Peptides against a protein of PDB entry 6NYY. Designs and how they scored, part 117

Target 1, 212 residues: chain A of PDB entry 6NYY
Amino acid sequence: KHFEQAIERVIGGLEKKTQVLQPEEKKTVAYHEAGHAVAGWYLEHADPLLKVSIIPRGKGLGYAQYLPKEQYLYTKEQLLDRMCMTLGGRVSEEIFFGRITTGAQDDLRKVTQSAYAQIVQFGMNEKVGQISFDLPRQGDMVLEKPYSEATARLIDDEVRILINDAYKRTVALLTEKKADVEKVALLLLEKEVLDKNDMVELLGPRPFAEKS
Target 2, 212 residues: chain A of PDB entry 6NYY as posed
Amino acid sequence: KHFEQAIERVIGGLEKKTQVLQPEEKKTVAYHQAGHAVAGWYLEHADPLLKVSIIPRGKGLGYAQYLPKEQYLYTKEQLLDRMCMTLGGRVSEEIFFGRITTGAQDDLRKVTQSAYAQIVQFGMNEKVGQISFDLPRQGDMVLEKPYSEATARLIDDEVRILINDAYKRTVALLTEKKADVEKVALLLLEKEVLDKNDMVELLGPRPFAEKS

## One batch from the design tools (peptide; made by RFdiffusion4, then SolubleMPNN)

Design b2_p21_8_s4 (from b2_p21_8, 14 letters changed)
Fold by OpenDDE base, seed 5:
Structure b2_p21_8_s4 (fold): chain B 212 residues (1-212), chain A 21 residues (1-21)
Amino acid sequence: as target 1 above (212 residues)
Amino acid sequence: MLSTPGTSLTLERLRQVQFTK
């Protein structure tokens, strides 16, 4: 109990027991988190789900915790699946409610950051080429870009393409698995917290062998 | 108005890989 709470505090922040969500907001959070959970479940290169919660903590209304593999090198395919998993919440909201909320702000930030890093730091885009520029850190004054305005436009276009491709992939996946997202969301509304075992009981074993 | 806290996915490790100089 104490150890789990400590990990939860580090990842999600302090539990906000006093934060009462409206029923519709709680429902939105449940489907949002279910989207992350199911996307992560059915994406080969996504990290295994440890826990998903709709109990408000710190700055989040809900969260999903994943067990990161000890991996230092990432392929384009792995980064794409991670982007899709990160978009799972937003996509779930779109599929189930026909609307989007501000709940995906942090997810979109992460996806945007990943896309830029892939293109301008890792040289993973064929049109931009084998380049690596340091991205400004959060809070650094954006000094002069080390590339032309034409290159900047190309980068922005290719980032948008990459994110849109990840989004479309996520839409296709969660549309196919719509019933599974619903099952997870409904169980979240009942239990508020699900672990890996709950997911196995609900969806069956994860279709990808856990690299031990 | 405290901005309604969004949902968070823990991608801390990815951030470390992307931004570790």
Scores: peptide ipSAE 0.020, ipTM 0.561, DockQ to the pose 0.169
Fold by OpenDDE base, seed 2:
Structure b2_p21_8_s4 (fold): chain B 212 residues (1-212), chain A 21 residues (1-21)
Amino acid sequence: as target 1 above (212 residues)
Amino acid sequence: MLSTPGTSLTLERLRQVQFTK
């Protein structure tokens, strides 16, 4: 209990018990987090889910916590699944509510950053090629791009393609698993916090072996 | 940097989204 709370504080910040979400907002959060959780559950290269919560913490309204793999090398496939998992919240909102919220801003930021890193830093795009450039940090003087404007446009196009592909993949997955997303969301609305065991009870064992 | 150990996907509060124009 104390250790879990400490981890939760590190990840999510202090519980803001005082912020009572409106029922509709709480529902949105539940389905959003359920989207993350279910996407992570059914994506091979996603990290194992540890906990999903719709209790507001710090700046977040909810969160899904995953067990990080002690991994230094990531494949393109792993990064894609991670992107899909990250998009799971947004996609869930779209599927269930036919609307998107600003709640996915941080998720989209992460996805965008990952996509650029894959293309510009890791050379994972065939059209752009085997290049590696440092991405400007926010606030660093944008030094002259070491590539042409044509290359810049190509990068931007390929980033969008990659993100769109991840998005479509996530839509397909969560559409297929729509009932599971709903089950998780409904249970979240009841319990506010779910752990891995709750997910196993609800969805069955994760179809992918956890790399111990 | 790929997300640090303990990757949480957090739904940020809508109210705190300052759109920097």
Scores: peptide ipSAE 0.037, ipTM 0.612, DockQ to the pose 0.075; fails the geometry check
Fold by OpenDDE base, seed 3:
Structure b2_p21_8_s4 (fold): chain B 212 residues (1-212), chain A 21 residues (1-21)
Amino acid sequence: as target 1 above (212 residues)
Amino acid sequence: MLSTPGTSLTLERLRQVQFTK
C-alpha cells in the first residue's frame, strides 16, 4: 500500500481534485487510456499493465502504469511493441470518435523520439544502415549534423515509415480488440481506476506469460 | 532514457527541441 502510493505520487503527482473534466472529455480520456491498456495487454513485448486511471493527476488527465522490466537491451520488436502501446491512445480516439485530440502529444513525442533513436542511434534501419549518431538532447542546438542533407531526408522518411507502420499495427490490433477497448473504457468511466485484477476479470489473463 | 513508466495523457507543454535548420 505505502509503496504503491509512493509510486503513484512519482508517476502521477498529487491528485488534482479541482480539475473536473467535462463528461465528454472524461469519455475521451477513458477511451484513450483504454487504448493504451488494451494495446499493452495484447502486445507480447509491452510491459505488464499495473494500473490505469482517468483521475487527473499533476499534468496528466489520465495514465496507464506499467511494470517496466529491468532490461538494458531492447530488440527492434520490443521497441515496435512499445511504440504501438504508446500509440494506443491516439488510435483508440480515432476508432471510437473519428477524431483526434491534443491528448496524444506526449505519446507522439515519445514515439518520434523512439523512431529517431532506432534509426540514427541503434542502426536498426536497413536503408539508413549501421550508423550511430548522437541525437540532440532536449534543449541542445544541433549546429552541425554529422551527415548530409540527403541522409537527413532519408532519416526523416524512414522515421515516418516506422511510425506509420507502428500506427497501422496498432489500428489493426485495437480494431480486432475493439470490444475489449470499449469494455475497459466503460469500466474506467464507472470506477475511474482499474488495476491488473480488474483487467484480468474483464479481459482474462494476459496472453503472455510474465517472464519472472 | 526510457520515459517515465506509464503512458499519460498529459497537458504538459512539450519543451520544443529546437533543431537549428
Scores: peptide ipSAE 0.035, ipTM 0.591, DockQ to the pose 0.104; fails the geometry check
Fold by OpenDDE base, seed 4:
Structure b2_p21_8_s4 (fold): chain B 212 residues (1-212), chain A 21 residues (1-21)
Amino acid sequence: as target 1 above (212 residues)
Amino acid sequence: MLSTPGTSLTLERLRQVQFTK
């Protein structure tokens, strides 16, 4: 319990017990987090879910906590699944509500950063090619981009393609698993916090072997 | 704003994950 709370503070920040969400907002959060949780459950290269919560913490209204894999090398496929998991909240909102909220802003930022890194740092895009440019670090002098404007446009296009592909993959997955997303969301609305055991009870065992 | 799925990571790994998640 204390250890979990410490992890939660690190991941989500301080619990905002005073923040009362309206029922509709709480519902949106539940389905959003359920989207993340279910996407992570059924994506092979996603990290195993440890906890999902709709209790507001720090800057977040909810969160999903995952057990990180002890890996230092990521494949393109792994990064794609992680992008899909990150998009799970937004996609769930679209599927269930037919609307998108500002709640996915941080998710979209992370997805955008991942897509950009894959293309310009990891050389994972065939059209852009085997290039690797350092991204400006926070506080680094804004160095001019080391590539042409034509390359910049190509990068922008390929980033959009990659994100859209991840989005479509996530839509397909969560549409297939729509009933599971709803089960998780409804249980979240009841319990506010679910652990791995709750997820196993709802969805069955995760279909992928957890690499210990 | 909803929180992105998180994990217990070192700062260095967190930086890497920010680009990989």
Scores: peptide ipSAE 0.012, ipTM 0.521, DockQ to the pose 0.379

## One batch from the design tools (peptide; made by RFdiffusion4, then SolubleMPNN)

Design b2_p22_1_s1 (from b2_p22_1, 7 letters changed)
Fold by OpenDDE base, seed 4:
Structure b2_p22_1_s1 (fold): chain B 212 residues (1-212), chain A 22 residues (1-22)
Amino acid sequence: as target 1 above (212 residues)
Amino acid sequence: GTSLEEAPSLDEMIDEEIARFN
């Protein structure tokens, strides 16, 4: 209990019990987090959901906690599913509210960074080729790109394609599972925190065997 | 209160992020 709370504090920040979300904001957060949770539930290579919460912590209004796979090596399929899961909140907001909030911006940044890493660092794109360039770390001024302007444009195009593909996949999934997203969101609004057992009770067992 | 302001479209946000890497 104390250790889990400590990990949660480290990952999610300290619960700022003082930030009272307005009912509409709380609703938005619930559907956002439900989107992440449901996407992760139905994506084979997504990390298993441990906890989903709409209790504000630190700078986050809600969070989904996943079992950190001590995985150092990711496949292209795993990275795609992770991108889809990361887009789940944004897509849920779009499906249910027809609008995107600033809460989804950080998720898009993560997805964008992942897409660039896949294409530029990991050589996972056939059009760009099996190239590996050091990506600028967040905050590092890239002084010189190790590739031509034409290659840069190609990279940008392929990044957009990859993100759009992940987005479309997420839209398709959460549209299919729209009722499940709503169930999770409504239960979140009631309980504020859901665990894996709550998800199993609500959605049934996860379709994919937990890779132990 | 951090009002959830409407965020730009996906394409706009992608373009902004791409511009940061360029």
Scores: peptide ipSAE 0.009, ipTM 0.486, DockQ to the pose 0.607
Fold by OpenDDE base, seed 2:
Structure b2_p22_1_s1 (fold): chain B 212 residues (1-212), chain A 22 residues (1-22)
Amino acid sequence: as target 1 above (212 residues)
Amino acid sequence: GTSLEEAPSLDEMIDEEIARFN
């Protein structure tokens, strides 16, 4: 109990019990978080879901907590599934509401950063090649790019392709699992917090063995 | 009611984010 609360505080921040979400906003958050949760549930290389909550914490209106794998090395497939999981909230909003919220912006930023890292830092793109450059941190004056303008354009194009592929994959997945997203969202609206057991009860056992 | 500001399209957001790296 104390350990879970500590992890929740570290990951989600302090519960802002004072921010009462409006019903429509709460609904949006529920479907958003359900999208993350369901995407993570049905993606083989996604981290196992521990908890999903629509209780506002810190700066977030909701969150999905995953068991961080103490993994220092990620495959391209793992990173793709992580991208898809990260896009799950946005895609869910699109599927159910035909609109995206600002909550999805942070997710898209994370996905974009991941895509750039894969292509520029990890050399995971065949067209760009096995290059590894340090990405400038936000706010750092990028003085000189260690690559040509042509390479920069290629990187940008391949980043878009990667993100679009992840997006399409997520759309396909959550469209197929639309009923599951709705089940999770509705239960979130009722319970506000779901754990792995709740997900198992709703969706059945996760189809992928937890790589312990 | 805090109007959930419509987020930009995926393409627009990608372009904006790319512009930050560029």
Scores: peptide ipSAE 0.013, ipTM 0.485, DockQ to the pose 0.509
Fold by OpenDDE base, seed 3:
Formats: sequence, C-alpha cells, structure tokens
Structure b2_p22_1_s1 (fold): chain B 212 residues (1-212), chain A 22 residues (1-22)
Amino acid sequence: as target 1 above (212 residues)
Amino acid sequence: GTSLEEAPSLDEMIDEEIARFN
C-alpha cells in the first residue's frame, strides 16, 4: 500500500483536487486519454497499460500510466508504435470532436523529438543514411551543425514524413477501434480512473502477450 | 479552469519544434 502510493506520487504527482475540469473539458480529456489507452492496447510494441485517469495531476489534465519495459534498445517498429500511442490522444480528439486542443501539444513535441532522434541519432532513415549526430539539448548554443543545409532540409522533411506516417497509422487504428475509444471514454467519465482489469472487461484481453 | 483552446495545426507545431532544434 505505502509503496504503491509512493510510486503513484512519483509518477503521477499529487492529485490536484482543486482543479475542477468543466464538463466539456472533462469530456475532451476523457476522449484524449481513451485514445492513448486504446492505441496502446492494440499496438503490439506499445507498453502495457496499467492505469488511465482523467483526474488532473501536477503535469497534466489526464494521464495514462504504462508499465515501462526496462528496455534500452528499441527497434524502428517499437519506436513507431510508441509514436502512434503518443499520438492517440490527439487523433481521438480529431475523430470525435473535429478539433485539436492545446493538451495535445506536449504529445506532438514528444513525437517530434522521437522522430528526430530516430533519423539523426539512430540512423534509422535510409535517405539520411546511417549517420549519428548529437542533437543539441534544449538550451545548448546551436553549435555548427556537422551537416550541410541540404542535409538539414532532408532531415526536416524525413521527420515530417515519419510523423505523418505515425499519424496516419494512428488514425487508421482508432477509426477502426472508434467504438472502443468511446467505451473507454464514457467509462472514464463515470469512474474517472480505469485500471487494466477495467480495460479487459471493456475491450477483452490485450491481443499481445505481455512480455515479462 | 484553463479553457482548452484550439491548438495550432500539426504543421505549425512541427515547425515550432524544428525551430527549437535548429
């Protein structure tokens, strides 16, 4: 009990009981988090969902908690599925509301960072080539890029392509699973917090074996 | 409560992120 509460505090931050979401905001968050949850459920290389919540906590209006795999090495396929899962909230908002909220910006930043890392650091793009460059950290002086302006443009283009591919994949998935997203969202609006068992009850068992 | 305002387009957000890395 104490250890689980401590982990929840570390991962989710303190529950901000003072932030009462308006009904429309709560609905948006529910569908956003449902998008993440459902995408993660049906993507093979996504981390298993542990908890999804629309209760505002220190870092966000809602969150999905996943069991992080102690994995230090990721394949291109794994990174793609992770990108899709990260886009799940934004895509859900688009499918159900025809609009995108500012809540989805952080997810897009994460996806963009991942895409750049794949192309520039991990050499996972055939057009750019098997080259690894150090990405400037936030706040580092933009030192002279070790590549030409032409290469920079190519990198930017390939980043957009990768993100768009992940986006399209996520749209296809969540469109197919639209009813499941709605079920999760509606139950979130009722219970505010769902666990893995709730998801199994709603969606059935996750179609992928949990790698221990 | 902070009203969730409409976010910029995907392309705009990508460009903003690109600008942070460049």
Scores: peptide ipSAE 0.013, ipTM 0.489, DockQ to the pose 0.553; fails the geometry check
Fold by OpenDDE base, seed 5:
Structure b2_p22_1_s1 (fold): chain B 212 residues (1-212), chain A 22 residues (1-22)
Amino acid sequence: as target 1 above (212 residues)
Amino acid sequence: GTSLEEAPSLDEMIDEEIARFN
């Protein structure tokens, strides 16, 4: 009990019982979180969903909790699926509401950071080449870029291409699974919190073998 | 004085990219 609560506090922050979401805001959050949940469900290399909630917590209006994989090495395919899962909330809002809210800002930041890391740290882009540069830490003044301005422009272009590819993949997936996103969102509006068992009952077993 | 045009930090690049997607 105490340990599960501690993990929930670390991931989702403290529940702010005092934040009353307006009905339209609550609906937006439900579809946003449903987008993350469904994308994660149908992407092979995404982390398994443990919990999804639309109860406001200190860090956000809703959250999805995933089982962290004790994985230190990631393939390009795994990183792409993680990017798609992260874009799931934004894409869901676009599909259902034709608009994007500020709720996806942190997700965009994470996707952007991942794309840069793939290109400049892991050498996963053929055009940029097999390069590995240390990304500046937050707050470190990047005094000297270890690459030319031409290389910087190439990196920026390839980052945009990678993010756009992940976005298009996510749009295709959630458009195909639009009915499932709606089912999850509606159930979230009813129950406010869903677990893995709720998702299995609603969508069926996850189509990928759980790595035992 | 060579104004070292401070190459945008990675953080600035990320922020600009986020702004473009918003």
Scores: peptide ipSAE 0.008, ipTM 0.453, DockQ to the pose 0.054

Design b2_p22_1_s2 (from b2_p22_1, 6 letters changed)
Fold by OpenDDE base, seed 2:
Structure b2_p22_1_s2 (fold): chain B 212 residues (1-212), chain A 22 residues (1-22)
Amino acid sequence: as target 1 above (212 residues)
Amino acid sequence: GTSLEDAPSLDEMIDEEIEKFR
């Protein structure tokens, strides 16, 4: 056990100096990660959860690890559930604390980027139409958008609608499963790391068959 | 096989997804 933990520390990147999270920060992280974990547990197209941790690693104060499918093609439904899963931490913080942290803002940024990609790159919005435009990379000269300012406004509006829909879906889900989020968060505060078996013990079997 | 230790975080998964879209 100790040796495996040591190897995990070496391979998983040195736990940088234990940023000793303050108890309140640790609580926030626990509920944030519990929100992601529970959202993913009850969303059909979410990837299977492998591990949830509130031990800081790399850039995050906590993290959930998933077994991603090597998928190159995503449906609109899959992308929506991914958005909801990503919003799970933010929504959990809102439900339990009535506030949003910087971590929740970073998740929102990622959701926003995904929403723009869906609408602008994949043409997944009927109002905007089948547009495929490469989003400029951060730092690339904003190439002249191949569409009018009116179309740009429409894109922005539809992105907001998509994000709001994902947000509302996540709020509904985690409100229904509020007790489950709390169970996971409390157990995280106790154990710091949960695996799939811990989640099954707390929540029961995942209601969706893991597509192998 | 990516060791369970190399399993991506949600953050990493999203970053990879966004990069695939680019």
Scores: peptide ipSAE 0.345, ipTM 0.811, DockQ to the pose 0.044; fails the geometry check
Fold by OpenDDE base, seed 1:
Structure b2_p22_1_s2 (fold): chain B 212 residues (1-212), chain A 22 residues (1-22)
Amino acid sequence: as target 1 above (212 residues)
Amino acid sequence: GTSLEDAPSLDEMIDEEIEKFR
């Protein structure tokens, strides 16, 4: 479900052995995680997939684990591909089930936060310009926005554009790779956990050289 | 899972998330 949460959960090691997924839920999770996995596989600037699992861990029902790059600086392209990868679960659910789970909503929240950070904090939007504002922390009443209402609206519009662009890109990708998503999902249902080698066997080598 | 027909549109969901930053 959540790429970052998946990393945190993997770091936390707590397999919730106690949460038995219903078969239909397990299927949904498999396709959701397959969406993340396949998106990450075919996006150049996405982090390389290490593991994908439908075994519930922590608060999540499944996860895709990626090798985080020891990278402190991210390009706009890298952030976009990360957004697409994060949307992969949602898009997969839409493609295969015509429904969206709460997990897909949470992924959208993360994507929205990333989009805001790119535009407001990182100055990565040409229309908004090279501005950097601290995003309000959760619970901090932003008493005064450091920008005008017109700028606020512009930011909101550009956030929407960025998210929609990432979404469309993800839809296009996973539609093209629909059969691959299916293969991964089915194999997940069988094995519950896939590693990079399983993905290579299933999909072939990742088309992008692992940037060491 | 929420049916796509009953689920908020992507735009609606984005708007809801945007409101959290306003």
Scores: peptide ipSAE 0.052, ipTM 0.642, DockQ to the pose 0.355
Fold by OpenDDE base, seed 3:
Structure b2_p22_1_s2 (fold): chain B 212 residues (1-212), chain A 22 residues (1-22)
Amino acid sequence: as target 1 above (212 residues)
Amino acid sequence: GTSLEDAPSLDEMIDEEIEKFR
């Protein structure tokens, strides 16, 4: 096992060995990634966790890898669980440190984009109604919004409600599973990399059947 | 089987999702 991991480290040239995280930063990353991992573990529509690491990869200081289902269609429930999983790192930081890092802010940005897409593109909000508008891409000239200012305000309000609901759901989950987040974070600080088997040994089997 | 090395990170999955919505 250790030898195979060493070979994967040598072949996987993407581990920037060069960024030595300070102990406090490493701790923050461990709890952040543990938040994502535990949220995904206990959310039915979250993708199965394959690996969680606090070794910097690319632009991130830590990462979790998942086995995505090849899905072209997403339900509202699936998108909500994805939002909660994405908020897991932020919520973990809040629970354990009472502060939010820039990494947690980026997660919130991604959640915000997803929320707007759900409401504006997919018509998944009852108050806004069955509307489908293409959202301008970042950098595209904001052409005339196809809806009124009143509708824009309503959209903004409903986006906030959706994000807050996802946030509250994540807070409730990770508060209930606080001990599990702690266990994962501490083990990450020890091993730096955890796989699915480590998670099963630590938390027990994932309560949701993996769709084969 | 997609090698564990090729499995998307959460960030990559979110980016892909957002791209699918665009």
Scores: peptide ipSAE 0.357, ipTM 0.822, DockQ to the pose 0.045; fails the geometry check
Fold by OpenDDE base, seed 4:
Structure b2_p22_1_s2 (fold): chain B 212 residues (1-212), chain A 22 residues (1-22)
Amino acid sequence: as target 1 above (212 residues)
Amino acid sequence: GTSLEDAPSLDEMIDEEIEKFR
């Protein structure tokens, strides 16, 4: 335990040396990560939070780590909550700063990809119907769409609706839990790293039983 | 630094992403 903490501090310290965030940037990251953390905490189908950090790691200025359930199958509800969790950072920035950063844009990209996958690959949209098409991977040129232009427009519309629904859900949640987001952000600014126990102390136990 | 004024809206960002799939 002490040795792992020392290594994490050394690695974290080395990571700190490579990317010095300005105080305002650090504040933005703290609220961004707090948004993710709090959204995940109060969404039933979200993955449990393991760690949230505002210490830069790689290309990220902060990160939240979740215990991935080795789930091979996802329900529509689970995917929606994942979208909301992913939007948590962006929504937090909007609530607290009235602006979005490039980090929030990256989260939106992920949500967009998820929405397309749900509608086009998984057939999870009633209006589009029970269709399943292979989505091009990011960077693959879609040379030919296996559906009509009318279907393409329908897909685009339904993707927008799905993202907007997830966004609105996230806004409602984090607005309700605004004080919790603030608490987490402030504690992040103090400790730089929070674990599940810190979150329990701050917010109380997660309201959803961890499906063991 | 992209000015706050240059930040794309959600709709603009979605539209841009959609275009990548077209």
Scores: peptide ipSAE 0.110, ipTM 0.597, DockQ to the pose 0.377

